Peptides against a protein of PDB entry 5JXT. Designs and how they scored, part 3

Target 1, 319 residues: chain A of PDB entry 5JXT
Amino acid sequence: SLLPKKEINVYIGMSEMQVKWYQKILEKDIDAVNGAGGKRESKTRLLNIVMQLRKCCNHPYLFEGAEPGPPYTTDEHLIYNAGKMVVLDKLLKRIQKQGSRVLIFSQMSRLLDILEDYCVFRGYKYCRIDGSTAHEDRIAAIDEYNKPGSDKFIFLLTTRAGGLGINLTTADIVILYDSDWNPQADLQAMDRAHRIGQTKQVVVYRFVTDNAIEEKVLERAAQKLRLDQLVIQQGRAQVAAKAAANKDELLSMIQHGAEKVFQTKGAFGTMAEKGSQLDDDDIDAILQAGETRTKELNARYEKLGIDDLQKFTSESAYE

## One batch from the design tools (peptide; aimed at target 1 T74 D113 I114)

Design b1_p8_5_s2 (made by RFdiffusion4, then SolubleMPNN; from b1_p8_5, 6 letters changed)
Fold by OpenDDE base, seed 5:
Structure b1_p8_5_s2 (fold): chain B 319 residues (1-319), chain A 8 residues (1-8)
Amino acid sequence: as target 1 above (319 residues)
Amino acid sequence: MREPRYLR
């Protein structure tokens, strides 16, 4: 029988460079962030801020003038300037030592380009699929990864392209480097490894930037997933979870952690204490804290009915 | 010279 997935949210502090760029994104649109734009603030402006903040949580080199250079090198700076890369780098060493194989999903093909440079830099053999990958090349990449005795350790995928009905049961670890706004897309990504033919315990690591917009993206995704489950169970097909965040929800998400980000000099959390010098005990502590916070997050939504989950989309604007 | 990653 297929073992149930183990899902762990991995809460990761921003690097000093990420904090600086996160501040710069908020400052550029400070009137929007403070709600001073009132009724004139376009939903498009707020969505753009959200997308820039999510890019920052992924990697600061997605912005002009963030990468050190010229010359632009591939070196340790690619890792230590992004909290998620620091944790990924340590976690992949552990995963490889355990004889596991890993799927890494992102929403951003441009992040996959950074992850390719990282894989080359660390000597990790990989496959890649995104939304631009031709059908034949997609088949070839899947077949190369799934081949008996394949030396491909990592599969890099965009969540949407990787979600399309493929079997990747030759991997047992799934890393969601970022989250989709639709939790069903992330589930579909996990189900590439967690399917009939899997022989190992599938473990899913969801990376979440701590004290940032990604916590609110995660909470919203968890709420929506619970609502979708309850709607299916109760046969109440008419409870269309409003797929798109309203302006007030977007503003609340942008404001989450913003004050602490402005007050912070340097990095956040374990990234402030140790930076790239994380050891195995630090990774264990991050994973244990993540497992606890994951249980707490799930327990918040398990107690809620459909009506409460519909209200919480309005009340999360007041906390 | 390699371009910065934001242009790639």
Scores: peptide ipSAE 0.606, ipTM 0.954, DockQ to the pose 0.203
OpenDDE base, seeds 1, 2, 3, 4: peptide ipSAE 0.607, 0.335, 0.351, 0.595; ipTM 0.953, 0.908, 0.916, 0.953; seed 1 fails the geometry check

Design b1_p8_5_s3 (made by RFdiffusion4, then SolubleMPNN; from b1_p8_5, 6 letters changed)
Fold by OpenDDE base, seed 1:
Structure b1_p8_5_s3 (fold): chain B 319 residues (1-319), chain A 8 residues (1-8)
Amino acid sequence: as target 1 above (319 residues)
Amino acid sequence: MREPRYLL
């Protein structure tokens, strides 16, 4: 029998470099962030701000001129400059020691390029699939990962490329490095490992930058998922979830945590206290806090009816 | 293409 998957949101503080870049993104468009643009502010401009803030939450080196160089070098700076990389680096050591194998999903192929360099730097053997990978190369990568006794520890995937019905039940850990606006895309990604043929407990770690735009992306995705479930259960297929975040919702998402980000000197949360010196106890504390907050988030949306869930609906910023 | 990162 397939065991139920365990899903844990992992709430991660920004590095000092991420805080500085997050501040710069907000400052560049401060009039839009303050709502001073009113009716003149385009939805496109707000969506662009959201996209830049999401890039910052993933890695500051996704911005031009952020990475030191040329020459560009792979070193510890690739890890300590992004809170998600610091947590990933410790979590992967634990996963490997447990004899698990891991799928890492991202929306951003350019983040997978950073993760490839990281895998080489740490000596992790990996496979990769993204939107540009040819069909034959996808089959070859899947077969190489799934073969008996495969030495490939990590599979790097874009969430969309991983959604294509492939079987990766030879992995038991799933890391969602970022979240899709559509919770069904993330579910489809998890279902690559959580399928018939899985012999282990599947654990899903969803990385979420704390006190940032990603908390609001997660909340909206959770709300949409609950709405979709209730619509199916009630047979009300005509409840078109108004797919579009309105301007006020986008503005509220951009403003979330912005004041605290502006007041912050250095890093955030556990990244301020420990930085790259996170130990196994710090990881256990982050995972335990994440499990608690995940239960609280789910319990919040389980109590809401269709009419309450319809007030807040999101477009994919990736169309 | 971005220049490849060199391993130190």
Scores: peptide ipSAE 0.295, ipTM 0.855, DockQ to the pose 0.144
OpenDDE base, seeds 2, 3, 4, 5: peptide ipSAE 0.280, 0.283, 0.250, 0.133; ipTM 0.847, 0.848, 0.834, 0.822; seeds 3, 4 fail the geometry check

Design b1_p8_5_s4 (made by RFdiffusion4, then SolubleMPNN; from b1_p8_5, 4 letters changed)
Fold by OpenDDE base, seed 1:
Structure b1_p8_5_s4 (fold): chain B 319 residues (1-319), chain A 8 residues (1-8)
Amino acid sequence: as target 1 above (319 residues)
Amino acid sequence: SRAPRYLL
């Protein structure tokens, strides 16, 4: 029988470079961030800020003038300048040692380009599929990854391209490097490994930048997922969750953690204390804390009815 | 030298 998947949110502090770029993104549009644009502020402007903040949470080198150089090199700076890369680098070593194989999903093909550079730098053999990958090349990459005795350790996928019904049950670990606004897209990505033919316990690590917009992206996705479950259970098909965040929701998401980001002179959390020097015990502590916070997040939304889940609750901003 | 990663 297929074992239930284990899902763990991995809460990761920003690097010093990510904090500086996160501040710069907020400062560039400070009037919009403060709500000073009022009724005239476009939803498009807020969506652009959200997109830039999510890029920052993924990797600062997605911005012009962030990468050190010229010359532009592939070296340890690719890792230590992004909190998610520091955790990924340690986690992949553990995953490899246990004889597991891993799917890494992102919303951003440009992040997959960084992850390719990282794979080459660490000597990890990989496959890649994104939205631009031709159908024949997708088949070839899947077959190369799934073949008996494949030396491909990592599969890099965009969440939407990886969601297209493919079978990757030869992997037992799934890393969601970022989250989709639609929790069903992430579920469809997990279901590439968590499917008939899987023989191992599937473990899903969802990376979430702590004290940043990604916590609110995750909360909104969890809220929507619970709402979708209750709508199915109650047969109330007409309760289409408003798929798109409103302006006030987007503004609240942008403002989440912004004050603490502006007050921060370095990295966040374990990234401030250890930086790139995270050890195996630090990773275990991050995973344990993540498992606790994951249970708490799920328990928060399990208690809510349909009418409560239709409201954007900002109340989680006071803890 | 490579191009910067933001151009990818």
Scores: peptide ipSAE 0.504, ipTM 0.938, DockQ to the pose 0.211
OpenDDE base, seeds 2, 3, 4, 5: peptide ipSAE 0.136, 0.134, 0.158, 0.140; ipTM 0.776, 0.780, 0.769, 0.776

Design b1_p8_6 (made by RFdiffusion4)
Pose (drawn by RFdiffusion4):
Structure b1_p8_6 (pose): chain A 317 residues (1-241, 244-319), chain P 8 residues (1-8)
Amino acid sequence: SLLPKKEINVYIGMSEMQVKWYQKILEKDIDAVNGAGGKRESKTRLLNIVMQLRKCCNHPYLFEGAEPGPPYTTDEHLIYNAGKMVVLDKLLKRIQKQGSRVLIFSQMSRLLDILEDYCVFRGYKYCRIDGSTAHEDRIAAIDEYNKPGSDKFIFLLTTRAGGLGINLTTADIVILYDSDWNPQADLQAMDRAHRIGQTKQVVVYRFVTDNAIEEKVLERAAQKLRLDQLVIQQGRAQVAAAANKDELLSMIQHGAEKVFQTKGAFGTMAEKGSQLDDDDIDAILQAGETRTKELNARYEKLGIDDLQKFTSESAYE
Amino acid sequence: STAPSHLH
């Protein structure tokens, strides 16, 4: 029995420093922010703003010249200058206290570099797979974290790094520091720990910058995830739109017994006998329209699970 | 004190 995973959006604000940088990004190209300029502009200008705001929602130290002036030290400012780091610090502390281990995913390798400095600062044992990591390296990194009684606690990965089918069930908590544009990428990261061999409840925390660009980014991915489900659930429809033996057999046998019973004429003919007054015609049209309504209202309401013929139906016996 | 490794 594999427990369904708990996915929780943790909505996070921004530090005073992030607001300064967030405003500068929006100011340096305010024209494109207000939707100015021609409609012919290439997508490049707006996408550059998206990248900067994404970096800014992650950590301000991703911008050069942002970390407090030289010389540079690794201290508490690494935590309190990014809203996500403040939430993560207490979250990681609580995770270790309850005997849990955690996989931390990110889109940007420069952010895992910042998380490396944090892990060393707090004394956390950790592993990293980067996507810019050799094959033999990440095999050892997987094994080191999956070793029984492992010294490690945090596993730092990029959402895409490892590839398909790698197993990290020795962790039961997943933290998505930032989200991906395609929902299958984040969903695959969660299934590093949420797969066969996982014994504990898998909990996934997704850091989202509330009232900023990442909240809006998230709704779109949630929509695209919902669209994918509808396509996959309806993937049986085109194969259904020949005729089975039973389908052909049912068409022939339908009402055949009543035909054999009949010596004279059938229904509409036996009761009225090839002569029809106005009242008889009116009853035929009223009964037909009623049957037509009930038939259409029944089938136009159905779903794929009702129309889909099982392959076992072809096993006529 | 320690210098940040992410700057190198």

Design b1_p8_6_s1 (made by RFdiffusion4, then SolubleMPNN; from b1_p8_6, 5 letters changed)
Fold by OpenDDE base, seed 4:
Structure b1_p8_6_s1 (fold): chain B 319 residues (1-319), chain A 8 residues (1-8)
Amino acid sequence: as target 1 above (319 residues)
Amino acid sequence: SREPAYLK
């Protein structure tokens, strides 16, 4: 029988460079961040801020002038300048030693380009599929990854391109490097490994930048998933949960952790204490803390009714 | 030397 998947949110502090760029993004549009635009503030402006903050949470090299150079080289700086890369680098070493194979999903093809450079730098053999990959090349990449005795350790995928009907049951680890606004897209990605033909326990690691916009993206996705489940169970017509955040929700998401980010001169959390020198005990502590916070997050939304889940309130995340 | 990641 297929074992149930284990899903763990991995809460990761920003690097010093990420904090610096996160501050710059907020400062560039400080009037919008403070809500000074009021009813006149463009929803598009707030969405653009959210997009830049999410890019920062993924990797600061998605911005012009963040990467050290010229000359531009692939080196340890590609890892230590992004909290998610520091954790990824340690997790992949452990996963490989266990004889597991891993799918890495992102919303951003440009992040996959960074992950390709990283894979080459670490000597990890990989396949890649994104939204631009030709149909024939997708088939070839899937077949190369799934073949008996494949030397491909990693599959790099955009969440939506990787979600489309493919079987990747030859992997047992799934890393969601970022989250989709639609939790169903992430579930469809997990179901590429967690499907009939899987022989191992599937483990899903969801990376979440701590004290930043991504916590609110995760909370919103968890709330929406619970609402969708309750609506299906009650046989009620899909209350079209307004798929798009309103202006006040977007503003609340942008403001989350912003004060602490402005007060911070260095890195956050474990990244401030250890930087790139995380050991196996630090990773175990991060995973254990993540498992606890994941249970707490799920337990919070399990107690809520449909009417409560229709309101995206920051308060329902603290009660 | 490679292109910077922001140009990819």
Scores: peptide ipSAE 0.478, ipTM 0.943, DockQ to the pose 0.222
OpenDDE base, seeds 1, 2, 3, 5: peptide ipSAE 0.086, 0.083, 0.344, 0.476; ipTM 0.779, 0.744, 0.915, 0.943

Design b1_p8_6_s2 (made by RFdiffusion4, then SolubleMPNN; from b1_p8_6, 5 letters changed)
Fold by OpenDDE base, seed 2:
Structure b1_p8_6_s2 (fold): chain B 319 residues (1-319), chain A 8 residues (1-8)
Amino acid sequence: as target 1 above (319 residues)
Amino acid sequence: SRVPRYLL
C-alpha cells in the first residue's frame, strides 16, 4: 500500500540581503503598500508588487544588479544571501546521507538557473525540466533520473512542467521551493513522487519565508484547498472560489510583515543568529517548529464552513 | 546558469 505523504512547512527567515531588497520593493511603491492609491490603484500594480516580493523570498539574485560582480563567481554567497538556500544546503546533505532522492519544484525557471549553479558548486548530480524543455528532452531527463542505479540525486522542475502526469516515484523527497497560488498545482507536483510504484514514505518540505508575503500565499492556498474539498463534498458546485485575490486581499498580503521588515536591521530569526552556520540541531528545530505550525494551519481551516472559507479574513497586519 | 559563467 502507498504510505501517506508527510507534508511539513519549513518557515525560513530572510537573509540580510533579502531584507534589504524586500524593503526596497516596498519603498518603491510605498503609496500602494499603504493603500493610499485608493480606487485608482490597479489590481495589476498590486500583483506586480506581490510578484517582486515573491522573487525576493526566493533569491535576491533574481533582480538585476543584485548579484555582486563583475567578476561573477559561483561561491558561498549564492547560499548565504538567501535563507531558503541556507536551509536547502543543510537539508540536502541530510537527505543525501539518508540515501533519499529529491525533487525540487519552483514557479520560477530563473530560480532553477540559480539551483543549477548551486548543484554544480556542491557537486550534486541533477536533471532539469521547465516550461521551455522540449518533449523529447523531458522524456530523456525523466528516463535518466528514473534509471535503475541512477546517480542523479536532484531533479529540478518548474511546478507547471512537473504537473504533466510524469512518474518520479524513484524520488521520496519533494521540496517545494515556493508555492503556487493554486494548491492543486503543488499537489500535482507532490503526486509525481507520491504515486503507485513508490516504495518509501514521501516527505514534502514546503519552504515558506517567515514574516513575509509567502505566509499569506500559503494561508490563501490552504483556505482555497479546504473550500474546494467542502464544495465537492457538499455538491455546492456554484460556490466557485474566486480564483484570483481581490485588491484588498492583495494589499493585506503585501502589508503582512512589512512593518517588521522595515524595522529590521540585518537578517530574520535563525538567519540573524546563525546565518549560513546552521547546524543539525538548528535544522531539527526549524523542522519541528514547521511541523507544529503546519498542524495549526491545517486545524484552522478544517474547522471552517464554506461561508467562512469564502471570506478572506484580513487579520490586520497591525495586531 | 544564472549569469554568464566567467570561467576563471
Scores: peptide ipSAE 0.219, ipTM 0.792, DockQ to the pose 0.099
OpenDDE base, seeds 1, 3, 4, 5: peptide ipSAE 0.144, 0.188, 0.150, 0.191; ipTM 0.808, 0.791, 0.745, 0.785

Design b1_p8_6_s3 (made by RFdiffusion4, then SolubleMPNN; from b1_p8_6, 5 letters changed)
Fold by OpenDDE base, seed 4:
Structure b1_p8_6_s3 (fold): chain B 319 residues (1-319), chain A 8 residues (1-8)
Amino acid sequence: as target 1 above (319 residues)
Amino acid sequence: SRVPKYLL
């Protein structure tokens, strides 16, 4: 029988470089961040800020002038300048030692370009599929990954490209490097490994930048998923969960953790204490804290009714 | 040297 998947949110502090770039993004549009634009503030401007903050949470080298150089090199700086890369680097070593194989999903093809350079730098054998990959090349990459005795450890995928009907049951670990605004896209990605033909316990690690926009992206996704489940169970017509955040929701998401980011002169959390020197005990502590916070997050939304889940309140995430 | 290629 297929074992139930284990899902763990992995809460990760920003590196010093990420904090610096996160501050710069907020400062550039400080009037919009403070809500001073009022009714005149463009929803497009707020969406652009959200997208820049999400880029920062993924990797600072997604910005012009962030990468150190010239000369530009593929080296340890590619890892230590992004909290998610520091955790990923340690986690992949553990996964490999366990004889597991891993799918890594992202929304951003440019982040897959970073992960590809990282795989080459660490000597990890990989496959890649994104939105631009030709149909024939997709089939070839899937077949190469799934073949008996494949030496391919990692599959790099964009969430939407990897969600399309493929079987990757030869992997037992799924890393969501970032989250889709639609929780169903992430579920469809997980279901590439968590499917008929899987023989192992599937474990899903969802990376979430702590004290940042991504916590609110996660909360919104969890709320939407619970709402979708309740609507299906009650046989009610799909309450068109307003797929797009309103201005006030976007502003609340942008403001989340912003004050603490402005007060911070270095990295956050375990990234401030250990940086790139994370050990196996630090990873176990991060995973255990993540498992606890994941249970708390799920328990919060399980108690809410349909009417409560239709309101994106920051307060319902702290009560 | 490589050129920075990750810019969106």
Scores: peptide ipSAE 0.333, ipTM 0.856, DockQ to the pose 0.202
OpenDDE base, seeds 1, 2, 3, 5: peptide ipSAE 0.133, 0.139, 0.132, 0.138; ipTM 0.742, 0.731, 0.741, 0.738

Design b1_p8_6_s4 (made by RFdiffusion4, then SolubleMPNN; from b1_p8_6, 5 letters changed)
Fold by OpenDDE base, seed 4:
Structure b1_p8_6_s4 (fold): chain B 319 residues (1-319), chain A 8 residues (1-8)
Amino acid sequence: as target 1 above (319 residues)
Amino acid sequence: SMVPRYLL
């Protein structure tokens, strides 16, 4: 029988460079961040801030003038300048030693470009599929990855391109490097490995930048998923849960952790204490803390009714 | 590279 998937949110501190860029993004539009635009503030302006903050949480080299150079070369700086890359680098070494194979999903094709350069730099054999990959090349990459005795360790995928009907049951680990606004897209990505023909326990690691916009993206996605489940169970017509955040929700998401980010002069959390020198015990502590916070997050939304889940309240994050 | 690699 297929074992149930284990899903763990991995809460990761920003690097010093990420904190610096996160501050710059907020400062560039400080009036909008403070809500000074009021009713006149453009929803598009807030969506642009959210998009830039999510880029920063993924990797600072998605911004002009962040990458060290010229010349621009792949080196250890590609890892230590992003908290998610530091955790990924340690986690992949453990996964490989266990004889597991891994799918890595992102929303951002440019982050996959970083992950390709990282794979080459670490000597990890990989396949890649994104939204630009030709149909024939997608089939070839899937067949090469799924081949008995394949030497391909990693599959790099955009969440939406990887979600489209493919079977990747030859992998047992899934890393969501970032989250989709639609939790169903991430579930469809997980279901590429967690499907009939899987023989191992599937483990899903969801990377979440701590004290940042991504915690609110995760909370909103968890709330929406629970609402969708309750609506299906009660046989009610899909209450069209307003798929798009309103202005006040976007503003609350942007403001989350912003004060602490402005007060921070270095890295955040475990990245401040250990930087790029995380050991196996630090990874175990991060995974254990993540498992606890994941259970707490799920337990919070399991107690809520449909009417409560229709309100995106920041308060439901603190109770 | 002489140009940044990952700009969106």
Scores: peptide ipSAE 0.550, ipTM 0.955, DockQ to the pose 0.181
OpenDDE base, seeds 1, 2, 3, 5: peptide ipSAE 0.546, 0.074, 0.045, 0.470; ipTM 0.954, 0.478, 0.496, 0.941

Design b1_p8_7 (made by RFdiffusion4)
Pose (drawn by RFdiffusion4):
Structure b1_p8_7 (pose): chain A 317 residues (1-241, 244-319), chain P 8 residues (1-8)
Amino acid sequence: SLLPKKEINVYIGMSEMQVKWYQKILEKDIDAVNGAGGKRESKTRLLNIVMQLRKCCNHPYLFEGAEPGPPYTTDEHLIYNAGKMVVLDKLLKRIQKQGSRVLIFSQMSRLLDILEDYCVFRGYKYCRIDGSTAHEDRIAAIDEYNKPGSDKFIFLLTTRAGGLGINLTTADIVILYDSDWNPQADLQAMDRAHRIGQTKQVVVYRFVTDNAIEEKVLERAAQKLRLDQLVIQQGRAQVAAAANKDELLSMIQHGAEKVFQTKGAFGTMAEKGSQLDDDDIDAILQAGETRTKELNARYEKLGIDDLQKFTSESAYE
Amino acid sequence: NSVPSHLR
């Protein structure tokens, strides 16, 4: 029995420093922000703003010249200058206290570099797979975290790094520091720990910058994730739109017994006998329209699970 | 007073 995973959006604000940088990004190209300029502009200008706001929502130290002036130290400012780091600090502290281990995923390797400095600062044992990591290296990194009684606590990964089918069931908590555009990528990261061999409840925390660009980014991915489900669930429809033996058999046998019973004429003919007054015609049209409504209202309301013929139906016996 | 590795 594999427990369904708990996925929680943790909505996070921004530090005073992030607001300063967030405003500068929006100011430096306010024209494109207000939707000015021609409609012919290439997608490049707006996408550059998206990248900067994404970096800003992650950590201000991703911008050069942002960290407090030289010389540079690694201290508490690494935590309190990014809203996500403040929430993560207490979250990671609570995770270790309950005997849980955690996988931390991110889109940006420069952010895992910042998380490396944090892990060393707090004394956390950790592993990293980067996507810019050799094959033999990440094998050892997987094994080191999966070793029985492992010293490690945090596993730092990029959402795409490891590849398909890698196993990290020795962790039961997943933290998505930032989200991906395609939902299958984040969903695959969660299934590093949420797969066969996982014994504990998998909990996934997704850091989202509330009232900023990441909240809007998330809705779109949730929509695209909903669209994918509808396509997959309806993937049986085109194969259904020949005839089975039973389908052909049912067409022939339908009402055959009543035909054999009949010596004279059938229904509409036996009761009225090839002569029809106005009243008889009106009853035929009223009974037909009623049957037509009930038939259409029954089938136009159905779904794929009702129309889909099982392959075992072809096993006529 | 260690220099951050992410700046290297």

Design b1_p8_7_s1 (made by RFdiffusion4, then SolubleMPNN; from b1_p8_7, 6 letters changed)
Fold by OpenDDE base, seed 1:
Structure b1_p8_7_s1 (fold): chain B 319 residues (1-319), chain A 8 residues (1-8)
Amino acid sequence: as target 1 above (319 residues)
Amino acid sequence: MRTPRYLL
């Protein structure tokens, strides 16, 4: 029998560089962030701010003038300038020592390019699939990863490309580096490892930037997932997935943690205390705190009825 | 020279 997945949200502080870029994104559109645009503010502008904030949560080098250089190097700065990379770097070392194999999912192919550089820098052997990968090249990458005795430790995937029904049961760890607005896309990604033919306990680590927009993305995804479950359970097929995040919901998401980000000098949370010097005990503390917060988040939405869950609704911000 | 990652 297939063992149940263990899912853990990993709440990660921003690096000093991420805080600085998060502030710059908010400051650039401060009138929109403060709601001063009123009816004149386009939903498109708010969606653009959301996209930039999510890019910042992933890696600051997704922005012009963030990467140190010229010369542009591949070095430890690739890791310490992004909180998710610091945690990823420690987790991958532990996972490798355990003899596990890893699927890493992102919404952003440009983040996979950074992760390829990181894999090369650390000497991790990997495969890659994204939306641009030809069908034959996808088959070749899957076969290379799944072959008996494969030396490929990591598979890098865009969440959508991973959704295409492929079997990756030769991996037992799934890292969601970022989350989809649609929780079903993330579930479909997890189901690449959590499928018939899996012999190990699948563990899913969902990275979430703490005190940032990604907490609100996660909350909305959790709410939608619970709504979908209740609609299926109650046979209410006509509960139209309510429309997109309205302007006020998007604004509330953008404003979440913004004041604390503006007040912050340096990094956030464990990144302020330890930075790139996280040890194995710091990682265990982050994972334990994440497991607790994951249970609390799930328990919050399990108590809600359909009518309460319908007050907050998601559009895919990603084509 | 390597290009900056924002141009990849």
Scores: peptide ipSAE 0.464, ipTM 0.923, DockQ to the pose 0.219
OpenDDE base, seeds 2, 3, 4, 5: peptide ipSAE 0.073, 0.426, 0.100, 0.043; ipTM 0.671, 0.914, 0.788, 0.692; seed 2 fails the geometry check

